# Ledger of designs, part 36: peptides against a protein of PDB entry 5TDY

Target 1, 88 residues: chain A of PDB entry 5TDY
Amino acid sequence: EKKIDGRRKAAVLLVALGPEKAAQVMKHLDEETVEQLVVEIANIGRVTPEEKKQVLEEFLSLAKAKEMISEGGIEYAKKVLEKAFGPE

## One batch from the design tools (peptide; made by RFdiffusion4, then SolubleMPNN)

Design b2_p18_3_s4 (from b2_p18_3, 5 letters changed)
Fold by OpenDDE base, seed 5:
Structure b2_p18_3_s4 (fold): chain B 88 residues (1-88), chain A 18 residues (1-18)
Amino acid sequence: as target 1 above (88 residues)
Amino acid sequence: MSPEEIWEKVVEAVLKVF
């Protein structure tokens, strides 16, 4: 797989969640992080299906690794994000 | 802050909003 910049992965995820959810997420972040993300979102351009798939997989993997989500939560998150990303 | 650190912070923040 092709390595995706962490800022881009974040931007792709936020855009997929939609503006309302993205705004809520941004409020949990420090100013420095927000600045980086705003730039990345503004220049996101085309997001390929491959990038979407990779971002979803890396999100689930990291969430599990951080032990911030249960097995049931992983399945829930997957369903939510599949809806957010839309059909491929 | 590295790009990967930004990614990790966003993942954590997303989970709080879900």
Scores: peptide ipSAE 0.741, ipTM 0.955, DockQ to the pose 0.602
Fold by OpenDDE base, seed 3:
Structure b2_p18_3_s4 (fold): chain B 88 residues (1-88), chain A 18 residues (1-18)
Amino acid sequence: as target 1 above (88 residues)
Amino acid sequence: MSPEEIWEKVVEAVLKVF
């Protein structure tokens, strides 16, 4: 598995969520971090199916590890994000 | 923030918006 830069993972996730949700997410971040993410999003280019899969898996793994999501929430998040990323 | 810290903060923020 190829390691993906944290900023890249974040950009992939935010783009998948769409501009409205991405904006809501970034309201929870400091200004400097937002600026970095905007740059990454602007330069995201092509996102491979492998990257999408890895980002989703790492999101779910981290959320669970931090106990920030229940088992039911994991299933919900998986469904939402799979829809956001699109079928492939 | 480091790239990995940014990723972690984004994950936390996403969960607040869901």
Scores: peptide ipSAE 0.742, ipTM 0.955, DockQ to the pose 0.614
Fold by OpenDDE base, seed 4:
Structure b2_p18_3_s4 (fold): chain B 88 residues (1-88), chain A 18 residues (1-18)
Amino acid sequence: as target 1 above (88 residues)
Amino acid sequence: MSPEEIWEKVVEAVLKVF
């Protein structure tokens, strides 16, 4: 497994969520971080299936580790994001 | 803020939106 830059992981996730949800997410971030993410999104280029899979897995793993989401919520999030990414 | 810290903050923010 190749380590993906944190900014890139974030950009991939935000793009997957779509513009409306991504905008809502960014409202929770400081201005400088938002600016960085906008640049990363603008330069995201091709996102490989491997990157999508890894981003999803790392998202779910971190969410669990922080105890910020229930097991049912994890499953829901997984379905939503998989749908957003599309079939591999 | 490091790239990994940005990732963590984004994940936390996503969970707040869900």
Scores: peptide ipSAE 0.742, ipTM 0.955, DockQ to the pose 0.612
Fold by OpenDDE base, seed 1:
Structure b2_p18_3_s4 (fold): chain B 88 residues (1-88), chain A 18 residues (1-18)
Amino acid sequence: as target 1 above (88 residues)
Amino acid sequence: MSPEEIWEKVVEAVLKVF
């Protein structure tokens, strides 16, 4: 497994969610962080299937670790994000 | 914020939007 920079992981996730949802997410972030993410998104280039898979897995793992989502919610989030990332 | 902290904050924010 290749270690992915945290900013890149975030950019990959935001792009997958689409511009409308990404904008909603960014409303919860400070201005400086938003600016960094916008730059990262602008320079995202090609996102490999492996990166998408890893980002999804790390998202679910972190959400579970912080106990921020129920088991049912994790399954739902997984489905939503898999659809957002699209087929490979 | 470190890159990893940015990632964590984004994850938290995503969960709030879901």
Scores: peptide ipSAE 0.740, ipTM 0.955, DockQ to the pose 0.586

Design b2_p18_4_s1 (from b2_p18_4, 5 letters changed)
Fold by OpenDDE base, seed 5:
Structure b2_p18_4_s1 (fold): chain B 88 residues (1-88), chain A 18 residues (1-18)
Amino acid sequence: as target 1 above (88 residues)
Amino acid sequence: MYSPEEIAEIIKEWLEES
């Protein structure tokens, strides 16, 4: 497994979410952070299925650790996200 | 599935890694 830096992980996640959802998320970030992430997204280049998988798995792990509220339960959400946006 | 705010919190933590 290749190490992915935090900025890259954030960019990969935001791209995976799609522009509409990504925009909603970034409303909760400060202006400087948003600008940084937009640049990262613009220069993201190619995202491998492996990167997507790693990022989404880490996201889900962190979400679980934080006991985040999710639709349909945490395990169901995990399956949905993986099937919709995971490796292919 | 997850609230935008909750997702943003995870992103903030990732950004703190760098």
Scores: peptide ipSAE 0.665, ipTM 0.926, DockQ to the pose 0.660
Fold by OpenDDE base, seed 2:
Structure b2_p18_4_s1 (fold): chain B 88 residues (1-88), chain A 18 residues (1-18)
Amino acid sequence: as target 1 above (88 residues)
Amino acid sequence: MYSPEEIAEIIKEWLEES
């Protein structure tokens, strides 16, 4: 698989969360970082299924390491993201 | 459950890789 830049990974994740929840996440980042990520998101272009899968799998791995979850797998990652950061 | 703050922490780690 291809190595993904850290800023790219962040942008892919934030887009996957949706604008409302992404905004909530960015409230915990410093102002300069937020500005940088907004630009990154604006120029994200096409996100391939492979790239999205890779980012979500890494997110899941890191979340598990932080004891945020006990189960792995891309499908589980999708479920928790939708439940925690779905629109409404 | 995942919180915005916890997700932000992971993002911060990714940004440190850059």
Scores: peptide ipSAE 0.673, ipTM 0.926, DockQ to the pose 0.658
Fold by OpenDDE base, seed 3:
Structure b2_p18_4_s1 (fold): chain B 88 residues (1-88), chain A 18 residues (1-18)
Amino acid sequence: as target 1 above (88 residues)
Amino acid sequence: MYSPEEIAEIIKEWLEES
């Protein structure tokens, strides 16, 4: 698999979450970081299915490692991506 | 669904990679 830049991973995830949820997430980031991420989101361009899957799987892996609470697993995450970017 | 704060934690880690 191809290595994905951390900034791009963040942008892909935020777009997948939708604007309302993404905004809530970014409330926990400093202003400069938010500005940078907004630019990344604006310039996200084409995201391949492989890239989307890779970002999602890494997120889930990290979330599990941190024992984060979730209301759904891989299936939920896939649905989020489909709604945001189309089928993969 | 994950809490906004928890999601932000992972994003912060990704940004540290770049």
Scores: peptide ipSAE 0.675, ipTM 0.926, DockQ to the pose 0.637
Fold by OpenDDE base, seed 4:
Structure b2_p18_4_s1 (fold): chain B 88 residues (1-88), chain A 18 residues (1-18)
Amino acid sequence: as target 1 above (88 residues)
Amino acid sequence: MYSPEEIAEIIKEWLEES
C-alpha cells in the first residue's frame, strides 16, 4: 500500500468527517495548524477509496491503542465509523 | 463515537510525522 504523509491523512480524515464535525475537531488545534489543514483540504483533489480506507483503519488502530474503543473487527469498525463520522 | 478532542489528538500525532 502507498505511504500517506501525515498532512494528507489529516485532510482525508477531516473531509470524511464532514464540515460540521471537522470544524469541531479543528477547534482543538492551533490557528496556524488550522490554516495549514484548510489549505490541504482545499487542495485535496481526488481521494481514492483505498486511501480513505488506509486512513480510517489507521485512525481506528490508534484510537484502540489509546483505549478509545475496547474491541475491533471489521463489522464493529464499520459501526463505529458510521457513528463517529456519519451524519450527525 | 469519538469526541472532537480525541480525534484532534490523533491528527496532531499525524502532523508530527510530517
Scores: peptide ipSAE 0.668, ipTM 0.926, DockQ to the pose 0.666

Design b2_p18_4_s2 (from b2_p18_4, 6 letters changed)
Fold by OpenDDE base, seed 1:
Structure b2_p18_4_s2 (fold): chain B 88 residues (1-88), chain A 18 residues (1-18)
Amino acid sequence: as target 1 above (88 residues)
Amino acid sequence: MYSPEEIAEIIKEWLEKS
């Protein structure tokens, strides 16, 4: 497993969520941060399945640690991807 | 499912580490 830059992780997650959900998330970030993330997304290039998996798993792990209300697990991540991009 | 606010909190943490 390779370490991923935090800005890169954020961009990967936002792309994985799809434009509608990503937009909702960005409403909770300051405008300067949004601009920075948009640049990261615009220049995201190729996101491998491994990288996507790593980011989503880290997200889920952090969410679980915070005891956030969710259905959790891999199936949630899959649902997000399926709704955003369809079967891959 | 996670709320947009909750997701944003994780992103903020990632950005703080950058």
Scores: peptide ipSAE 0.677, ipTM 0.926, DockQ to the pose 0.656
Fold by OpenDDE base, seed 4:
Structure b2_p18_4_s2 (fold): chain B 88 residues (1-88), chain A 18 residues (1-18)
Amino acid sequence: as target 1 above (88 residues)
Amino acid sequence: MYSPEEIAEIIKEWLEKS
């Protein structure tokens, strides 16, 4: 597994969320951080399926640790992601 | 679903480690 830096992870997640949801998330970040992340997103280039998978799985793991989700697993994770980050 | 705030908190943690 390739180690992904935090900035990259954040950018990958935000792109996965879509522009509207990403914008909502970024409202909770300070201005400087937003600017940095926008640059990261603008220069994100190619996001591999594996990279995206790693980021989303780590997100779900952390979310579970914070009691934001009660269950995990790849199949359930996909459904959660669709509900949470898909078209609203 | 996850609130934007909750998602942002995780992002903050990632950025702190970077």
Scores: peptide ipSAE 0.666, ipTM 0.925, DockQ to the pose 0.663
Fold by OpenDDE base, seed 2:
Parts: sequence; C-alpha cells; structure tokens
Structure b2_p18_4_s2 (fold): chain B 88 residues (1-88), chain A 18 residues (1-18)
Amino acid sequence: as target 1 above (88 residues)
Amino acid sequence: MYSPEEIAEIIKEWLEKS
C-alpha cells in the first residue's frame, strides 16, 4: 500500500466524520493547525476507497492501542465512527 | 466511546509524524 502523508490522513478522516463533528474535533487543535487542515480539506480532491480504508484502519489501530476500543477491523471502525460522529 | 478530543489526539499524532 502507498504511504499517506499525515496531513492527508487527517483530512480524509475529518471529511469522513462530516462537517459538524469534524468541527468539534478541530476545537481541540491549535488555531494554526486548524487553518492548515481547513486548506487541506478544501483541496482534498478525490479520496479513493483504498485510501479511505487505509486511513480508517490506521485510525482503528491507534484507537485500539489507546484502549479506546477492543475490536479491530475496518467495518468496526466504520460502525463506531457513524455512531459517535454521525449527523444530527 | 470515541470523543472529539480523543480523535484530535490521533490527528495530532499523525501531524507530528508528517
């Protein structure tokens, strides 16, 4: 698989969360970082299924390492993201 | 459960490695 830049990974994840929840996440980042990520998101272009899968799998791996979850797998990652950061 | 703060921590980690 291709190596993905950290800023790119962050942008892909934030877009996947949706604008409302992404905004909540960015409240915990410094002002300069937020500005950089907003630009990155604006210029994200096409996100391939492979790229999204890779980002979500890495997110899941790191979340598991932080004891945020006990189960792995891309499908589980999708479930928790939708439950935690879905619209409304 | 995942919180905005916890997700932000992972993002910060990614940015540090970039």
Scores: peptide ipSAE 0.672, ipTM 0.926, DockQ to the pose 0.661
Fold by OpenDDE base, seed 5:
Structure b2_p18_4_s2 (fold): chain B 88 residues (1-88), chain A 18 residues (1-18)
Amino acid sequence: as target 1 above (88 residues)
Amino acid sequence: MYSPEEIAEIIKEWLEKS
């Protein structure tokens, strides 16, 4: 497993969520952070399936740790990714 | 779905580590 920079992880996640959901999420971030992430997204380049998997798994792990309310769990996340990037 | 606010909190943590 390759280490992924935090900013990169955030960008990958936001892209995976799709523009609509990503926008909703970024409403909860400060302006400077939003600008930073927009730049990261713009320059995200190629995202490998491995990166997407790592980011998603870490996200789900953290979400579980925080006892976040969710629907569908890993299956839902997979559907989000599929809609955002197409089937793998 | 996950709460946008909750997702943002995770992102904030990732950014703090970077």
Scores: peptide ipSAE 0.668, ipTM 0.926, DockQ to the pose 0.636

Design b2_p18_4_s3 (from b2_p18_4, 5 letters changed)
Fold by OpenDDE base, seed 5:
Structure b2_p18_4_s3 (fold): chain B 88 residues (1-88), chain A 18 residues (1-18)
Amino acid sequence: as target 1 above (88 residues)
Amino acid sequence: MYSPEEIAEIIKQWLEES
């Protein structure tokens, strides 16, 4: 497993969410952060399936740690995410 | 389950490590 930069992880996640959902998320970030992320997204280049999977799995892990998932296991969460934003 | 605010908090965490 390759280490992924935090800014890169954020960009990959936002792209995976799609522009509409990503916009909703960024409303909760400060202006400077939004500008930074927009640049990261613009220059994201190629995102491998492995990289995307790694980012999404870490996201789910952190979501669980923050008790954002009240019902269902990690596998259930993965299925929901895949149905909402596509596989991988 | 994945509110925009909750997702933003995780992103903030990732940005802190960068």
Scores: peptide ipSAE 0.673, ipTM 0.928, DockQ to the pose 0.688
Fold by OpenDDE base, seed 4:
Structure b2_p18_4_s3 (fold): chain B 88 residues (1-88), chain A 18 residues (1-18)
Amino acid sequence: as target 1 above (88 residues)
Amino acid sequence: MYSPEEIAEIIKQWLEES
């Protein structure tokens, strides 16, 4: 797997969430961080399926570590995440 | 399932590693 830096991971996730949900998330970040992420999002370019997969899988891993979700298969959990947070 | 706050916490972690 290609290593993705944290800034890009964040940008990929926020884009995947869609603008409305992303905005809700960013309300919990400090102003400087928001500005940083906006720049990252603006310069995100094309997100490969591999990048998106890696980011979402890592997100799910961290979410599990925080007990944010019940146990289950990664693929199923990923689908749930995408369906729940993808653009409407 | 995932609150905006919880998602933000994970993003913060990612930003710390960068």
Scores: peptide ipSAE 0.675, ipTM 0.928, DockQ to the pose 0.653
Fold by OpenDDE base, seed 1:
Structure b2_p18_4_s3 (fold): chain B 88 residues (1-88), chain A 18 residues (1-18)
Amino acid sequence: as target 1 above (88 residues)
Amino acid sequence: MYSPEEIAEIIKQWLEES
């Protein structure tokens, strides 16, 4: 597992969420941050399955730690996420 | 459920580590 830059993680997650959900998320960020993330997304290039998996698993771990979701496994969390946002 | 606000908080956290 390789360490991923925080800006890169954010870009990978936003792309995975899809443009509609990503836009909703970005409404909670300041204008300058949004512009920076848009640049990151524009230059995201190839996202490997490994990288995507790593980012999503970290997201789910953090969400669980923040008690944003009930106690459960990674696979359950993934299913919830997929049902909430649909396929990318 | 993951609200846009909650997701944004995690993104902010990632940006802080950058």
Scores: peptide ipSAE 0.677, ipTM 0.928, DockQ to the pose 0.686
Fold by OpenDDE base, seed 2:
Structure b2_p18_4_s3 (fold): chain B 88 residues (1-88), chain A 18 residues (1-18)
Amino acid sequence: as target 1 above (88 residues)
Amino acid sequence: MYSPEEIAEIIKQWLEES
């Protein structure tokens, strides 16, 4: 799979969350970071299903790890993603 | 369900690696 820039990953995730949820998330970021991400979102262009899937899988993996659940990584995240959002 | 704060922490992590 292709390596995705961290700023790109953040933008893809925020767009996937929708404007209301994304706004709630950005309340926890510093003002300068928010401005940078808004620009990144504005210039996000086309997000492929593969790119979106990759970002969401990594997100779910990291979120699981943060919750101190260490059963699985990307493979487990993939299963969760497919059940929650379906394959694209 | 993940809180906005938890999501933001992951985003911060991504920005650090960029």
Scores: peptide ipSAE 0.683, ipTM 0.930, DockQ to the pose 0.739

Design b2_p18_4_s4 (from b2_p18_4, 7 letters changed)
Fold by OpenDDE base, seed 3:
Structure b2_p18_4_s4 (fold): chain B 88 residues (1-88), chain A 18 residues (1-18)
Amino acid sequence: as target 1 above (88 residues)
Amino acid sequence: MYSPEEIAEIIKEWLANS
């Protein structure tokens, strides 16, 4: 497993969320952070399936730890995310 | 459900460790 830089992880997640949801998320970040992330997204290049998987799994793990969901495990949360933020 | 604010907090953590 390759270690992914935190800035890269954030960019991968935001792209995976889609522009509308990503915009909502970024409203909760300060202006400087937004500018940094926009640059990262613009220069994200190719995202491998492995990177995307690692980022989403880590996100789900952290989300669970923060009790963002009350039922189900990581796999359940993954399915929810796919349905909520998947292709339209 | 993951609120935009909650997602943003995770991103902040990632950035803090980058």
Scores: peptide ipSAE 0.681, ipTM 0.933, DockQ to the pose 0.646
Fold by OpenDDE base, seed 2:
Structure b2_p18_4_s4 (fold): chain B 88 residues (1-88), chain A 18 residues (1-18)
Amino acid sequence: as target 1 above (88 residues)
Amino acid sequence: MYSPEEIAEIIKEWLANS
């Protein structure tokens, strides 16, 4: 498993959410953070399937630790992001 | 499903460790 920078992980997740949902999420971040993430998103380049899966898996792990509502694993999370919040 | 605020909290943690 390749180590992914935290800024990169955030950008990958936000892109996966789609622009509208990503905007909703970013409303909960401070202005400086938003600016940094916008730059990361703009320069994200290619996101491999492996990288995306790794990010989503870590997201699910952290969400579980925070006792967030979850009904499935990585494949479920991917479908939720694409179908509910917009296709990639 | 996860709320925008919940997702943001995880992003904050990633950024804190970057």
Scores: peptide ipSAE 0.685, ipTM 0.934, DockQ to the pose 0.677
Fold by OpenDDE base, seed 5:
Structure b2_p18_4_s4 (fold): chain B 88 residues (1-88), chain A 18 residues (1-18)
Amino acid sequence: as target 1 above (88 residues)
Amino acid sequence: MYSPEEIAEIIKEWLANS
């Protein structure tokens, strides 16, 4: 498993959410951060299944730590993202 | 379960550690 830069993780997640949902998320970030992330997304290139899996697993872990959810593994996380934000 | 604001907070944490 490779270490993924935080900016990369954020970009991977935002791309997975789709543009409309990503925009909703970005409304809660400062303008400079948004612009930086847009650049990251624009230059994201190929997202490997390994990266996507790793990002989703970490997201799930952090979400649980924040008591956003109390159940589910990677497959649940994938379903949540798909249902909540739509697939690309 | 995952509000845009909550997701943004996780992103903020990722960025803080980047």
Scores: peptide ipSAE 0.681, ipTM 0.932, DockQ to the pose 0.681
Fold by OpenDDE base, seed 1:
Structure b2_p18_4_s4 (fold): chain B 88 residues (1-88), chain A 18 residues (1-18)
Amino acid sequence: as target 1 above (88 residues)
Amino acid sequence: MYSPEEIAEIIKEWLANS
């Protein structure tokens, strides 16, 4: 796996969530951080499936470490994101 | 369930290490 910059990981995750869900998440970040992330998102370019998978798996790993979940895996990551935000 | 706040906390950690 290639090492992904933290700003890039955040941008990949936010794009994966979609604009409405991403906006909800970004409400919990300070304005300067939001502006920085918007720039990253605007310049994100292509996101490979491998990169997206890597980001979501790391998200799961960190979430589990925080006792937010009891299991991991990419399929769980997709499931939890869909359930967490779903359609508006 | 994952809240937007919980997801934001992980993003904050990523940014702290960027």
Scores: peptide ipSAE 0.680, ipTM 0.931, DockQ to the pose 0.685; fails the geometry check

Design b2_p18_5_s1 (from b2_p18_5, 6 letters changed)
Fold by OpenDDE base, seed 1:
Structure b2_p18_5_s1 (fold): chain B 88 residues (1-88), chain A 18 residues (1-18)
Amino acid sequence: as target 1 above (88 residues)
Amino acid sequence: SEEEEAKLIAEIIKEWLK
């Protein structure tokens, strides 16, 4: 497993969510951050299934570690995100 | 809700960008 930088992880996630959901997320970020992420998205290039899996797992791991969502919420988030990423 | 979901995702992204 290779370490993915934060900007890349964010870009991968946002692309996977699709333009509508990505826009909803970016509404909660400052303008400069959004501009930076847009650049990352524009230059994201190839995203492998491995990267998608890693980003999803790191997302859930961090959310759980910081107790941002309950255990039941973890399963929900996983389901939502997997649906957004689409079948591989 | 979708809004709460978006907020959660945004918070995680913020953590990644620290």
Scores: peptide ipSAE 0.750, ipTM 0.951, DockQ to the pose 0.699
Fold by OpenDDE base, seed 4:
Order: structure tokens, then C-alpha cells, then sequence
Structure b2_p18_5_s1 (fold): chain B 88 residues (1-88), chain A 18 residues (1-18)
């Protein structure tokens, strides 16, 4: 698989979440980070199905690795995020 | 909750941006 840089992954995720949820997420980020992400989002171009899948998988993997959510929570998060990305 | 979800996602994004 192709490695996606962090900025791209974040932008892909935020776009998938939609403006309302993305805004909620960005409230937890510092101003400079938000500005950077806004630029990335503005220049995101086409997001491939492969990128969407990879971003989701890496999100879940990292969340699990950092023990940020339980196993049950991971399954829930997967469903929520998959819904955000849309059916493939 | 929505807020908890947003916070979680933000933390993951922070990791990606390191």
C-alpha cells in the first residue's frame, strides 16, 4: 500500500466527517494546526477509495495501539467512520 | 458522546501530525 502523509490522512478524515463534525474535532486542535489542515482540505482534490480505507484502518489501529478506546469502542468507531466515508 | 468522539479523533490527528 501507498504511505499517506499525516496531513493528508487528517484532511481525508475531516472531509469525510463533514463540516459540522470536523469543526467539533478542530476545536481540540491548536490554531496553527487548524490553519494547516484547512489548507490541506482546500487542496485535497480527489480522495480515492483506497485512501479512505487506509485512513480508517490506520485510525482504528492507532486508537487501539494507544489504548484510547476499548475493543468494543473500536467496533463502534469503525461503524461511525465508515458511515462518514460513505459506502464503497 | 459527540464531544468524546471529537476529542478522540483530534488526538489521533495530533499523532498523525507529529
Amino acid sequence: as target 1 above (88 residues)
Amino acid sequence: SEEEEAKLIAEIIKEWLK
Scores: peptide ipSAE 0.739, ipTM 0.950, DockQ to the pose 0.701
Fold by OpenDDE base, seed 3:
Parts: C-alpha cells; sequence; structure tokens
Structure b2_p18_5_s1 (fold): chain B 88 residues (1-88), chain A 18 residues (1-18)
C-alpha cells in the first residue's frame, strides 16, 4: 500500500473526528503545529476508503507499540475511530 | 474521558509529525 505523509494522516483523522473533537485534540498541540494542520485540512480534498483504513490501522499500531493505552483501550479506541471513519 | 481521549490522539499525531 502507498505510504501516507504524516501531515496527511493527521488531517484525515481530524476531519473524521469532526470539528468539535478535532478542536479538543488540537488543544494539546503547539500553535505552529495547529496552523500547519489547519492548512492541511483545508486542502485535504478527497479521502479514499483505503486512506481511512491505513490511518486507522497505523493509529492503533502506533498506540499499541508505544503502550500508550492498554489492550482494552485499544479495542475501545478501535470502536470509537471506526465510528468516526464510518459512512459519511 | 473525552479529554483523555483527545490527549491520546494528540500524542499519536505528534509522533506522525516527527
Amino acid sequence: as target 1 above (88 residues)
Amino acid sequence: SEEEEAKLIAEIIKEWLK
């Protein structure tokens, strides 16, 4: 599968979460990063089902690898994100 | 909580942007 740029992955995820949740996430990022992501989101264009799948998988993989959440948390995150990436 | 979830997601994004 085609590698996705980190900025692109972040933008895809934030758009999927919706503006309210995305805003909550961005509160934890520095100002310059937020500005960069806003630009990326503005130019996101079409997001393919394949991209959504890759972003979700990479998110879960990284979260697990870094032990940022427990196994139960991984399953919970998967459900939450799958809902966000659901039919739109 | 939703705040904790947001923080977690932000941490992953930070990793992607390294």
Scores: peptide ipSAE 0.745, ipTM 0.950, DockQ to the pose 0.668
Fold by OpenDDE base, seed 5:
Structure b2_p18_5_s1 (fold): chain B 88 residues (1-88), chain A 18 residues (1-18)
Amino acid sequence: as target 1 above (88 residues)
Amino acid sequence: SEEEEAKLIAEIIKEWLK
Protein backbone atom coordinates (compact mmCIF):
# COMPACT_ATOMS: atom_id res chain seq x y z
CA GLU B 1 0.00 0.00 0.00
CA LYS B 2 1.00 3.59 -0.55
CA LYS B 3 1.96 5.71 2.40
CA ILE B 4 -0.35 8.66 2.90
CA ASP B 5 0.98 11.79 4.54
CA GLY B 6 -0.75 12.94 7.67
CA ARG B 7 -2.23 16.05 6.12
CA ARG B 8 -3.79 14.00 3.36
CA LYS B 9 -5.20 11.47 5.80
CA ALA B 10 -6.72 14.23 7.87
CA ALA B 11 -8.24 15.91 4.85
CA VAL B 12 -9.70 12.66 3.57
CA LEU B 13 -11.24 11.95 6.94
CA LEU B 14 -12.68 15.43 7.36
CA VAL B 15 -14.25 15.41 3.93
CA ALA B 16 -15.77 12.02 4.59
CA LEU B 17 -17.27 13.26 7.84
CA GLY B 18 -19.06 16.10 6.13
CA PRO B 19 -19.00 19.81 6.90
CA GLU B 20 -20.91 19.66 10.18
CA LYS B 21 -18.85 16.95 11.81
CA ALA B 22 -15.66 18.31 10.31
CA ALA B 23 -16.40 21.67 11.87
CA GLN B 24 -16.87 20.06 15.25
CA VAL B 25 -13.55 18.29 14.90
CA MET B 26 -11.74 21.41 13.80
CA LYS B 27 -12.92 23.26 16.89
CA HIS B 28 -10.41 21.12 18.77
CA LEU B 29 -7.53 22.15 16.54
CA ASP B 30 -5.50 25.33 16.63
CA GLU B 31 -6.19 28.00 14.06
CA GLU B 32 -3.04 27.42 12.07
CA THR B 33 -3.76 23.72 11.81
CA VAL B 34 -7.29 24.45 10.69
CA GLU B 35 -6.05 26.76 7.99
CA GLN B 36 -3.62 24.15 6.77
CA LEU B 37 -6.29 21.50 6.68
CA VAL B 38 -8.67 23.79 4.83
CA VAL B 39 -6.04 24.16 2.15
CA GLU B 40 -5.59 20.41 1.99
CA ILE B 41 -9.32 19.92 1.72
CA ALA B 42 -9.58 22.52 -1.00
CA ASN B 43 -6.92 20.66 -2.97
CA ILE B 44 -7.99 17.15 -2.06
CA GLY B 45 -9.00 16.26 -5.58
CA ARG B 46 -10.06 12.69 -6.09
CA VAL B 47 -10.05 10.40 -3.09
CA THR B 48 -9.58 6.79 -4.09
CA PRO B 49 -11.33 3.86 -2.45
CA GLU B 50 -7.91 2.65 -1.39
CA GLU B 51 -7.21 5.91 0.41
CA LYS B 52 -10.54 5.80 2.18
CA LYS B 53 -9.92 2.24 3.29
CA GLN B 54 -6.41 3.04 4.44
CA VAL B 55 -7.46 6.14 6.35
CA LEU B 56 -10.17 4.21 8.14
CA GLU B 57 -7.84 1.39 9.03
CA GLU B 58 -5.08 3.68 10.20
CA PHE B 59 -7.53 5.67 12.27
CA LEU B 60 -8.74 2.59 14.08
CA SER B 61 -5.25 1.21 14.43
CA LEU B 62 -3.92 4.38 15.98
CA ALA B 63 -6.92 4.81 18.24
CA LYS B 64 -6.46 1.27 19.51
CA ALA B 65 -2.71 1.58 19.88
CA LYS B 66 -3.07 4.74 21.93
CA GLU B 67 -5.93 3.24 23.90
CA MET B 68 -7.94 6.30 23.06
CA ILE B 69 -11.19 4.38 22.89
CA SER B 70 -12.62 1.29 24.49
CA GLU B 71 -13.32 -1.87 22.60
CA GLY B 72 -16.92 -0.90 22.27
CA GLY B 73 -15.90 2.53 21.13
CA ILE B 74 -13.70 1.04 18.47
CA GLU B 75 -16.59 -0.87 17.02
CA TYR B 76 -18.74 2.23 17.15
CA ALA B 77 -16.09 4.36 15.51
CA LYS B 78 -15.67 1.78 12.81
CA LYS B 79 -19.36 1.86 12.00
CA VAL B 80 -19.53 5.64 12.10
CA LEU B 81 -16.57 6.05 9.81
CA GLU B 82 -17.76 3.40 7.42
CA LYS B 83 -21.05 5.23 7.16
CA ALA B 84 -19.24 8.51 6.66
CA PHE B 85 -17.12 7.18 3.83
CA GLY B 86 -20.09 5.43 2.34
CA PRO B 87 -20.15 2.39 0.12
CA GLU B 88 -18.04 2.23 -3.00
CA SER A 1 -21.45 11.63 22.29
CA GLU A 2 -20.84 13.72 19.23
CA GLU A 3 -18.53 15.96 21.18
CA GLU A 4 -16.49 13.04 22.42
CA GLU A 5 -16.36 11.68 18.91
CA ALA A 6 -15.16 14.98 17.54
CA LYS A 7 -12.52 15.23 20.22
CA LEU A 8 -11.28 11.74 19.51
CA ILE A 9 -11.02 12.41 15.82
CA ALA A 10 -9.19 15.65 16.50
CA GLU A 11 -6.69 13.82 18.67
CA ILE A 12 -6.03 11.29 15.94
CA ILE A 13 -5.57 14.08 13.44
CA LYS A 14 -3.11 15.76 15.78
CA GLU A 15 -1.12 12.55 15.85
CA TRP A 16 -1.15 12.33 12.08
CA LEU A 17 0.13 15.88 11.83
CA LYS A 18 3.09 15.36 14.12
Scores: peptide ipSAE 0.744, ipTM 0.950, DockQ to the pose 0.698

Design b2_p18_5_s2 (from b2_p18_5, 7 letters changed)
Fold by OpenDDE base, seed 1:
Structure b2_p18_5_s2 (fold): chain B 88 residues (1-88), chain A 18 residues (1-18)
Amino acid sequence: as target 1 above (88 residues)
Amino acid sequence: SSEEEAKLIAEIIKEWLA
């Protein structure tokens, strides 16, 4: 398993969500962070299925660890993100 | 809601960028 840097993970997730959802997410980030992520997205290149899977797993792991959502919420979040990623 | 989902995702992204 290759380690993915934080900026890369964020960019992969945002691209997977699509422009509409990504825009909603970035509204919660400061301007400088948004600018940095836009650069990362612009230079994202090829995103492998392995990267997508790893990003999703790390997201769910962190969300659960922080108790940001209930167990049912974790399942919901998983479905939402998997739907956003689309078929491979 | 989509807004609540967006906020959740943003918080995780902040962690990744910290």
Scores: peptide ipSAE 0.704, ipTM 0.945, DockQ to the pose 0.713
Fold by OpenDDE base, seed 5:
Structure b2_p18_5_s2 (fold): chain B 88 residues (1-88), chain A 18 residues (1-18)
Amino acid sequence: as target 1 above (88 residues)
Amino acid sequence: SSEEEAKLIAEIIKEWLA
């Protein structure tokens, strides 16, 4: 397993969410961070299935650790993200 | 809500960028 850069993980996630949801997320980030992520997204290239899987797993892991989502919401979140990462 | 979800996702992203 290859370690993924944080910026790349963020870009992968944002692309998967789509422009509308990504925009909502980025409204909660500072302007400089947004600009950096936009650049990262523009240069994201091909995202491998392995990367998508890693990003999803890490996201869920962190969300759980921070108690951002309830135990009952884990499966829902997973499904939503998996759909986002699925084929277009 | 979608807005609340957006906040949560943003927090995770902040962690990745920290």
Scores: peptide ipSAE 0.699, ipTM 0.944, DockQ to the pose 0.671
Fold by OpenDDE base, seed 3:
Structure b2_p18_5_s2 (fold): chain B 88 residues (1-88), chain A 18 residues (1-18)
Amino acid sequence: as target 1 above (88 residues)
Amino acid sequence: SSEEEAKLIAEIIKEWLA
């Protein structure tokens, strides 16, 4: 599989979430990071199904590893993100 | 909680950018 850099992964995720949710997320990031991500999003171009799958899987893996949410919460997050990545 | 979810996602993004 193709390696995706962190900036690309973040941009793919934020676009999939939509502008409203993406804005909520970026409120927790520093100004410089937000500016960089906005540029990355603006130049995201084509996002392949493979990229979407990789980003989703890695996100869920990291969230679970950090025990940021319960097991049930992981399943919920999976459904939410899958719905976000599905119909663009 | 949308805010809680947003914070969660932000933490993952921070790790991706580290």
Scores: peptide ipSAE 0.702, ipTM 0.944, DockQ to the pose 0.726
Fold by OpenDDE base, seed 4:
Structure b2_p18_5_s2 (fold): chain B 88 residues (1-88), chain A 18 residues (1-18)
Amino acid sequence: as target 1 above (88 residues)
Amino acid sequence: SSEEEAKLIAEIIKEWLA
């Protein structure tokens, strides 16, 4: 398994969400962070199925660890993200 | 809601960038 840096993970997730949802997310980030992520997105190139899988798994793992969502919420989030990423 | 979902995702992204 190839390690993905934080910037790459964030960019992959944002691209998968689409411009509208990505914009909503970035409203919660500071200006400098947004600018950095925009650059990453612009240079994202090809995103492999493996990267998408890793990003989704790490996201859900962190969400669970921080108790940001209930068990039912995890299933919901998984469905939402899977729809955003689309099938490969 | 879309707002709650966006905030959740943003918090995780902050962790990745920390």
Scores: peptide ipSAE 0.701, ipTM 0.944, DockQ to the pose 0.714

